Peptides against a protein of PDB entry 3HUF. Designs and how they scored, part 213

Target 1, 320 residues: chain A of PDB entry 3HUF
Amino acid sequence: MWIIEAEGDILKGKSRILFPGTYIVGRNVSDDSSHIQVISKSISKRHARFTILTPSEKDYFTGGPCEFEVKDLDTKFGTKVNEKVVGQNGDSYKEKDLKIQLGKCPFTINAYWRSMCIQFDNPEMLSQWASNLNLLGIPTGLRDSDATTHFVMNRQAGSSITVGTMYAFLKKTVIIDDSYLQYLSTVKESVIEDASLMPDALECFKNIIKNNDQFPSSPEDCINSLEGFSCAMLNTSSESHHLLELLGLRISTFMSLGDIDKELISKTDFVVLNNAVYDSEKISFPEGIFCLTIEQLWKIIIERNSRELISKEIERLKYA

## One batch from the design tools (peptide; made by RFdiffusion4, then SolubleMPNN)

Design b2_p26_8_s2
Fold by OpenDDE base, seed 4:
Formats: sequence, C-alpha cells, structure tokens
Structure b2_p26_8_s2 (fold): chain B 320 residues (1-320), chain A 26 residues (1-26)
Amino acid sequence: as target 1 above (320 residues)
Amino acid sequence: SKKEKEEKEREKKQQELADKALEEAK
C-alpha cells in the first residue's frame, strides 16, 4: 500500500494510506476518500492530482508498488517528484519512494510503498476477495512468490492443514483467514487520517495458531528439524519441495514409483507422497522403504521428538 | 487372487504401521 507522510506539518502530522483511486491535492480541499488537504501558503488551492492504479499481476511476484501517477493542475510553480518536474501531461512512477514537492513549498510529501501481497490457497477464495483487495492496493495470487507477506488459510472444518499452509507457516508468512479479509474491507475510511489504524494481521495469526493444534509453537521449531535425513519425493509440487527443504532434508526426486530402485532405497530414509498418490499406489509401494504423506510427515514434525519418531519408523521398516 | 490378498495384507500392515506411529506419538 502507498503511505504518505509530510514534513513541516503540511499534512497535519498525520500519515495516510493512498488506496487505488484519484486524489485532488491542494490547500483548499477537504480530506476525504478523493481529496488530500495540504496546509501551506505556497500550495495552490487545487495543486496536483494523484492517481494510484490497482496492482498488476507482476506486482504480486515482485512486491512492486501500485503505479503512482502525478499530474500538476496547471499551477504557477508546478510539481516535482524526486527533484524532477512533472511533465505537462503527468508522469507515472514505480519507485518505492517518492519525494513530492508542490510548487515552492519548502516541505515535501513523502510517499513510500509498504509491501503487502496476499497468497491464496484456494482459487474460490481468491475469486471472492481479489477485487476488494486490489482496490486496497494489495496484490493477490495463488502461486508461491517470494514477495508474499500474507497467506489465506483454507478453513475446512476437521481437515488437516494444506501443504500451502504448512509451507506458508515455515517461510514465516503471516497466515490470515476470511475474518481478517472482511475486516480489511471495512476499515478503508478509518485509515484516511491515520495509517496506523490499519488492522494488524499478527493478531489474526496469533489467534489461528493458538486455536489450532496442527501448528507448532514457532516455525523455528520445525526449520532444519530433520537435518541429516534423506527423502525422495515425486516431482509434483514446488511448494512440497520447498517445504521439505525448510525441514533440512536432502531431497531426491523421481518421476514414478517404478524409479524407486535398490540404489535409491539405500540412499533414502523415507519417501514422501501426496495423498492422491499415496491412496492410489499404496499397494505398489516398494518393500524396505518408509512411505508417508506430507500430512503424515507434518504430524510427526510438529512433535517435540520428531527426529526420534522418524528414526524409529525408519528402523521399523528396514527390519520388517 | 493369492497375490491380491498378499498385497492387501501388505497395504493393511503399512497403514497399521503408519497409524501406530501416529498413535505412539500422542
């Protein structure tokens, strides 16, 4: 989201979020969803127009800012952004930091980008929320991205958490739910005068973790917890691979269960499968190797003695 | 077939092993 602050109390000492939309900036406007009052004698009554565009798909992957357009409203002394005069037709900016000078005002408006990118685990939830979140200047998507800051947990009552949720937790993404998304959608007007009134996702996250026994106390309890073990996985999901890497596992990939030969068995402690493959192929599992699902692995990983549990199970199957 | 019965017994044993490992962890 774009946040503006200003020097010399020209914004009355307040920070403001600029959601996607158009803002008239000047001395003789009233603060609302489309106007930014700036208090200086050196600023025109109507001085500039700011236009924040909705996020692009690329912004979800890069964590880049919503495009920021500035137009001078035919003022005597013009408008500058980063010491450059704004062109007659307006200019567009993708820099994360903008120093905006209105006319000869000695104090500048400072705009900075606060990154917030929300990944969804469920395409139906993305379809439901994407438009509203984009109107808040929040990029959204389904695919894993290094720019993701938040992850929407798919709530299915009585089901195990998804691999996406497991991975989001371990990579220290803030896990949120639909209640937080609903709250975000309602606070738009309250943050006009004070950007600090933006709801904190950490409270939502704490509540999710506290009320769900499928989460460990911290990501640090699980990260590298299986260091020294080796696994093989079917080359299916990138998230599954990254999850296993975060556990500290040495990972081998295979294309089919038929590729699991004696050599692979000798080098591998266990095989990790998704539920669909596990359920369909459990009859054809190779002898002498421990096969488990990611969800079964997760249940072991969240235990304090995870290394001992895995070791016991590996030994049990090697000597069976 | 005898082979299908042995496969089902192996499947059942593997599932029982996985379930026991999960129960012994509780």
Scores: peptide ipSAE 0.000, ipTM 0.190, DockQ to the pose 0.004
Fold by OpenDDE base, seed 3:
Structure b2_p26_8_s2 (fold): chain B 320 residues (1-320), chain A 26 residues (1-26)
Amino acid sequence: as target 1 above (320 residues)
Amino acid sequence: SKKEKEEKEREKKQQELADKALEEAK
């Protein structure tokens, strides 16, 4: 989201969130969803127009800002952004920090981008929420992104957490749910003076973790917890691979169970399979190899003695 | 305005992408 602050109390000492939309900025406008009052004698009654665009698909992957357009409203002394005069037709900016000077005002409006990018685990939830969140200037998607700051957990009562949720947790992404999304949707109607959305997201996350025993106490308890072990993985999602990497595993990839030869077995401590392959092929697993699902692995990883538990299972199956 | 039309068109396109992602997951 874009946040504006100003020097010299020209914004009445307040920060303001700017959602996608159009704002008339000037001395003689009233603060509302489409107007920003700036208190200075040196600015025009109607001085500039700010237009913030909705996020692009690229912004979801980069964590880049919503495009910020500035137009001078034919003022005597013009408008500058980052010390450059705004062009007659207006200019567009993708910088995360904008120093906006209105006319000869000695104080500037400082606009800065606070990155918020929401990944969804479920396409149905994305379909429901994407439009509303984009109108808040929040990029959304399903695919893994290094720019992801928040992850929407699918609330399936009584089910194991998904690989996406596991990976989001280990990446230190703030896990949120529908309750937080509903909260965000209500914020657009408030003239948000100094509302940090991040504390509320962290509270939501803490409540999710506290109420779900499928989460470890911290990501740090799991990161590199399996360093020194090797696994073979059926070519699955990129998230599954990245999850195993974050556990510190050495990973070999195979395309089918038929590719599990004596050489692969000799170099591998255990094989990670998806649920469908595990359930269908469990009767045909090669002898002397420990096969498990990611969900079964996760149940071991969340235990305090995970390395000992895995070592015992490897030994049990090598000597059985 | 032309910009409100472009914003609505972006919103529509993003909803279409979300709906398409739902169809591809089915």
Scores: peptide ipSAE 0.011, ipTM 0.357, DockQ to the pose 0.022
Fold by OpenDDE base, seed 5:
Structure b2_p26_8_s2 (fold): chain B 320 residues (1-320), chain A 26 residues (1-26)
Amino acid sequence: as target 1 above (320 residues)
Amino acid sequence: SKKEKEEKEREKKQQELADKALEEAK
């Protein structure tokens, strides 16, 4: 989201969130959802127009800012952004930091981008929330991204957490739920969008972890917990591969269960499968190898003695 | 508060991650 601050008292000492939309900026406007009052005798009554666009798909992957357009409203002394005069038709900016000078005002408006990118675990929730979140200047998506700051967990009562949720936890993404999204949606209804109105996502996360026994106490308890073990999995570019890497596993890939030969069995401690393959092919598993699902592996990983537990299971199945 | 410090530190780490992703995308 864009946040503006200003030097001196020209913004009355307030930090303001700017959601996607259009703002008239000037000395003689009243603060509301479409106006920013700036208190200086050196600023025109109506000085500039700020237009913030909704996030692009690219912004979800890069964590880049919503496009920030500035237009001077035909003022005597113009408008500058980052020491450059704004063009007659206005200019657009993708920099994360903007120093906006209105006329000869000695104090600048400082706009800075606070990255917030929300990943969804399922397409249904994305479809429900994407429009509202984009109108808050929050990029949204389904795919893993290095720019993701938050991950929406869909709680189905009695279901195991998804691989996406497991991976989001291990990569230290803030896990949130629909209650947090609902609260975010109310922030835009405020007349003056003070940065202090933003809900604490960390509190939501702490509540999720505290109330769900499927999470370890910290990501650090699981990261590299299986160092020295080797696994094989189906060749996939999924979050599953990255999850297994974060566990410290040496990973081999195969294309089909038929490709699991004696050589692969000799080099691997266990095979990791998705639920669909595990359930369909359980009768066709190669002899002498331990096969498990990611969810079964996760149940072992969250235990304090995970290394001992997995070793016992490997031994049990090698000698069966 | 300790909570506010932890929150600010997390926000900082998230911003650093986003900045890194932006650098890798150039």
Scores: peptide ipSAE 0.000, ipTM 0.239, DockQ to the pose 0.015
Fold by OpenDDE base, seed 1:
Structure b2_p26_8_s2 (fold): chain B 320 residues (1-320), chain A 26 residues (1-26)
Amino acid sequence: as target 1 above (320 residues)
Amino acid sequence: SKKEKEEKEREKKQQELADKALEEAK
């Protein structure tokens, strides 16, 4: 989201979130959803127009800001952004930090981008929330992104957490739910005057972890917890591979269960399968190999003695 | 802090100068 602050008291000492939309900026406007009052005699009654675009698809992957357009409203002394005079037709900016000088005012409005990118695990939830979140200047998507700051967990009561949720957790992404999104949607009006009123997702995240036994206490409890073990996995999702890497596993990939030969078995402690393959092929698993699903692996990983538990299962199957 | 007071006084003086320059340019 864009946040504006200013030097001195020209913004009344407060920060404000600017959502996508158009704002008239000046001395003689009243703060509302489309106006920003700036208190200085050096500023015109109506001085500039700010237009913030909705996030692009690219912004989801880069964590870049919503495009920020500035137009001077034919003022005597003009408007500058980052020490450059705004052109007559206005200029557009993609920089994360903007110093906006209105006329001869010695105090600048500082606009900065607070990165927030929300990944969804469920396409139906994305479809439900994307429009509203984009109108808040929040990029949204389904795919994994290095720019992802938040992850929306699907609240299916009684279901195991998904691989996406597991991976988001280990990546130290803030996991949120629909209740947080609902809360976030309600604050849009309140944050006009004070950007600090934006709800903290960390509290939601802490509550999710605390109240759900499917999560360990921290990502650090799981990261590299299986260092020194080797697994083989079917070439499935990239997220599954990255999840296993974060566990510290040495990973071999195979295309079919038929590729699991004696050599692979000798080098591999266990085989990780997706649920569909596990359920279909469980009767035909090679003897002497420990096969499990990612969900079964996760249940072991969240235990404090995960290494011991895995070692015992490996040993059990070697001597069976 | 003493530094914050000096900064606020400097800011106030700059605003007064800018406001004066605007009045002279009208």
Scores: peptide ipSAE 0.006, ipTM 0.315, DockQ to the pose 0.025

Design b2_p26_8_s3
Fold by OpenDDE base, seed 2:
Structure b2_p26_8_s3 (fold): chain B 320 residues (1-320), chain A 26 residues (1-26)
Amino acid sequence: as target 1 above (320 residues)
Amino acid sequence: KKKEEEEKKREEKQLELAEKALEESK
């Protein structure tokens, strides 16, 4: 999201979030969803127009800013952005930091981009929330991205958390739920006057972890917890692969259970399968190897003695 | 059928041992 602040109290000592939309900036406008009052004798009554575009798909992967357009409203002394005079037709900016000078005002408006990207685990929830979140200047998507800051967990009562949720947790992404999204949807008007009223997702996350025994106390409890072990997995999910990497596992990939030969068995401590393959192929598992689902692995990993538990299972099956 | 039942029993025993190890650690 774009946040504006200003020197010399020309914004009344307040920060403001700018959502996608158009804003008239000037001395003689009233603060609302489309106007920014700037208090200076050196600023025109209506001085500039700011236009913030909705996020692009690329912005979800890069964490880049919504495009920021500035137009001078035919003022006597013009408008500058980053010490450059704004062109007659306006200029567009993709920099994360903008120093905006209105006329001869000695104080500048400073605009900075705070990255917020929300990943969804469920396409139905994405479909429900994407439009509203994009109108807040928040990129949204389903795919893993290094730019993601938040992850929406799907609450299914009595089900195991998904691989996406497990991976988001280990990546130290802030896990949120529908309650937080609902809260975000209501704040749009209140943050016009006070940007600090933006909901803290960390409190939502703390409550999720506290109330769900499927999470360890911290990602650090699980990261590299299986260092020194080797596993094999089906080459089916990038998230599953990255999850196992974060556990410190050496990973071999195979395309089918038939590819699990004596050589692979000799180098592998256990095989990680998805639920569908585990349930369908359990009768055809290779002899002398420990096979488990990623959900079963997760249940072991969240325990304090995870290494001992896995070692006992490996020994039991290799020497049986 | 006998192999399926033995494998199912091995899986159940693995799950039971994992669960028991989880219970013994609480």
Scores: peptide ipSAE 0.000, ipTM 0.265, DockQ to the pose 0.004
Fold by OpenDDE base, seed 4:
Structure b2_p26_8_s3 (fold): chain B 320 residues (1-320), chain A 26 residues (1-26)
Amino acid sequence: as target 1 above (320 residues)
Amino acid sequence: KKKEEEEKKREEKQLELAEKALEESK
C-alpha cells in the first residue's frame, strides 16, 4: 500500500494510506476518501491530482507498487516528483519512494510503498476477496511468489492443513484467515487520518496457531529437522519440493512409481507422495521402501521427536 | 514490552525477508 507522510506539518503530522483511487490534493480541500488537504500558503487551492492504480498481476510476483500517477492542476509553480517537473499530461511512477513537491512549498510529501501481497490457497476464496483487496492496493494470487507476505489458509473443518499452508508456515509467511480479510475490508475509512490503524496480521496468525494443533510452535522447530535423511518424490509440485528442502532433506525426483529402482531405494530413506498417488497406488508400492504422503510426513515433523519417529518407521518397513 | 518489540522485529524481519527474496529473484 502507498503511505504518505510530509515534512513541516503540511499533512498535520499524520500519515495516510492511499488506496487505489483518485485524490485531489490542495490547500482548500477537506480530507476524505478522495481529497488530501495540504496546509501551506505556497500550495494552490487545488494543486495536484494523485491517482493510484489497482495492483497488476505482475505486482503480485515482483512486490512492485501500485502505479502512482501525479498530475499538476495547472498551477503557477507546478508539481515535482523526485526533483523532476511533472509533465503537462501527468506522469506515472513505479518507484517505491516518491518525494512530491507542490509548487514552491519547502516541505515535501513523501510517499513510500509498504509491501503487502496475499497468496490464497483456495481459488474460490481468491475469487471472493481479490476485488476488495485490490481496492486496498494489495496484490493477490494463487501461485507461490517470493513477494508474498501473507497467506490465506483454507479452513476446512476436520481436514489436515494443505501443503501450501505448510510451506507458507515454514517460509515464515504470515498466515491469515477470512476473519482478517473481513477486518481489512472494514478499516478503509479509519486509516485516512492514521495509517497506524491498519490491522495487525500477527494477532490473527497467533490465534490460528494457538487454536490449531497441526502447527508446530515455530517454523524453526521444523526447518532442517530432517537433515541427513534422503527422500524421493514425484516431480509434480514445486511447493512440495521447496517444503522438503526446508526440512533439510536430500531430494531425488522421479517421474513415475515405475522409475523407483533398486538404486533409488538404496539411496532413499522414504518416498513422499501426494494423496492421489498414495491412495491409487498403495497396493503397488515398491517393496522395501517407506512411502508416505506429505500430510503424513507433516504429522511426524511437528512432533518433538520427529527424527526418532522417522527412523523407527524406516526400520519397521526395511524388516517387513 | 520486550515481547512486543521482539514480535515487531519478527514482522519487520519477515517483511525484510520478503524484500530480499524479491531481490534474489531478479
Scores: peptide ipSAE 0.000, ipTM 0.247, DockQ to the pose 0.013
Fold by OpenDDE base, seed 5:
Structure b2_p26_8_s3 (fold): chain B 320 residues (1-320), chain A 26 residues (1-26)
Amino acid sequence: as target 1 above (320 residues)
Amino acid sequence: KKKEEEEKKREEKQLELAEKALEESK
């Protein structure tokens, strides 16, 4: 989201979130959803127009800012952004930091981008929330992104957490739910005067972890917990591969269960499968190898004695 | 530099007056 602050109390010492939309900036306007009052005699009554666009798909992957357009409203002394005079037709900016000078005012408005990118695990939830979140200047998507800051967990009663949720947790993203999204949607007017009123997701995240026994206390409890073990997996999911890497596993990839030869078995402690493959192929598993699902593996790794549990299971199946 | 400092001081005084006027108008 875009946040503005200013020097010399020209914004009354307050920070403000700028959501996608159009703002008239000037000395003789009243602060509201479409106006930014700036207190200076050096600033015109109506000085500039700020227009913030909704996020692009590219912004979700890069964590880049919503496009920021600045137009001078035909003022005597113009407007500058990052020491450059704004053109007559206005200019657009994609920099994460903007120093905006209005006329001859010695104090600048500082606009900075605070990255917030929300990944959804469920396409139905994305479809429900994407429009509202985009109107808050928050990029949204389904695919994994290095720019992801938050991850929406779908609460289905009685279901195991998904691989996406597991990976998001280990990646140290903030796990949130629909309650947090609802709360975000309500704060739009209150944050006009104080950007600090934006809700902190960390409390929501702590409550999710505390109330769900499928999470360890921290990602650090699981990261590299299986260092020294080797696994094989089907080339099915990038998130699954990245999850297993974060556990410290050496990973071999194969295309079919038929590719699991004696050489691979000799180098592999266990095979990781998705539920569909596990359920369909359980009768055809190669002899002398431990096969499990990612969800079964997750249940082991959240235990304090995960290494001992896996070792015992490997031994049990090698001698079966 | 001196002119910018004088302009800054002038603006600070104007801001203080504007804030006072806004507080009095509440």
Scores: peptide ipSAE 0.020, ipTM 0.379, DockQ to the pose 0.037
Fold by OpenDDE base, seed 3:
Structure b2_p26_8_s3 (fold): chain B 320 residues (1-320), chain A 26 residues (1-26)
Amino acid sequence: as target 1 above (320 residues)
Amino acid sequence: KKKEEEEKKREEKQLELAEKALEESK
């Protein structure tokens, strides 16, 4: 989201969030969803127009800002952004930091981008919330991205957490739920005068973790916890691969259970399977290999003695 | 620097006057 602040109390000493939309900026406007009052005699009654675009698909992957357009409203002394005069037709900016000078005002409006990218685990929830979140200037998606800051956990009562949720947790993303999204959707009016009134996602996250025993105490307890072990996995999801990599595992990939030969077994401590393959093929597993699901592996990983537990399971199956 | 400081002081005084005018207009 874009946040504006200003020197010399020209914004009354307050920060403001700018959501996607159009704003008239000037001395003789009243603060509302489409106007920004700037208190200076050096500023025109109606001085500039700010237009913030909705996030692009690219912004979800890059964590880049919503495009910020500035137009001078034919003022005597013009408008500058980053010491450059704004063109007659307006200019568009993709920089994360904008120093906006209105006319001869000795104080600048400082606009900065706070990165927030929300990943969804469930495509139905993405479809439901994406439009509203984009109108807040928040890029959304399903795919893994290095720019993701938040992850929406699917609330399925009584189910194990998904691989996406596991991976999001280990990546140190803030896990949120639909209740946070609902709260976030209501804030547009309250944050006009005070950007600090933005809901704290960390409080939501703390509550989720506290109320769900499927999470370890910290991501750090799990990261590289299985360093030195080797696994084989079906070449399925990138998230599953990245999850196993974050555990410190050496990973071999195979395309089918038929590719699990004696050579692969000799080099592999255990095989990670998806639930469908595990349930269908459990009768035909190769002898002398430990096969488990990601969910079963996760149940081991969240334990304090995960390394000892996995070693015992590997040994049990070598001597069976 | 001196001119910029004078402009800032002028602006501060104008802000104070504008704030008072806004409070009186409410």
Scores: peptide ipSAE 0.020, ipTM 0.392, DockQ to the pose 0.038

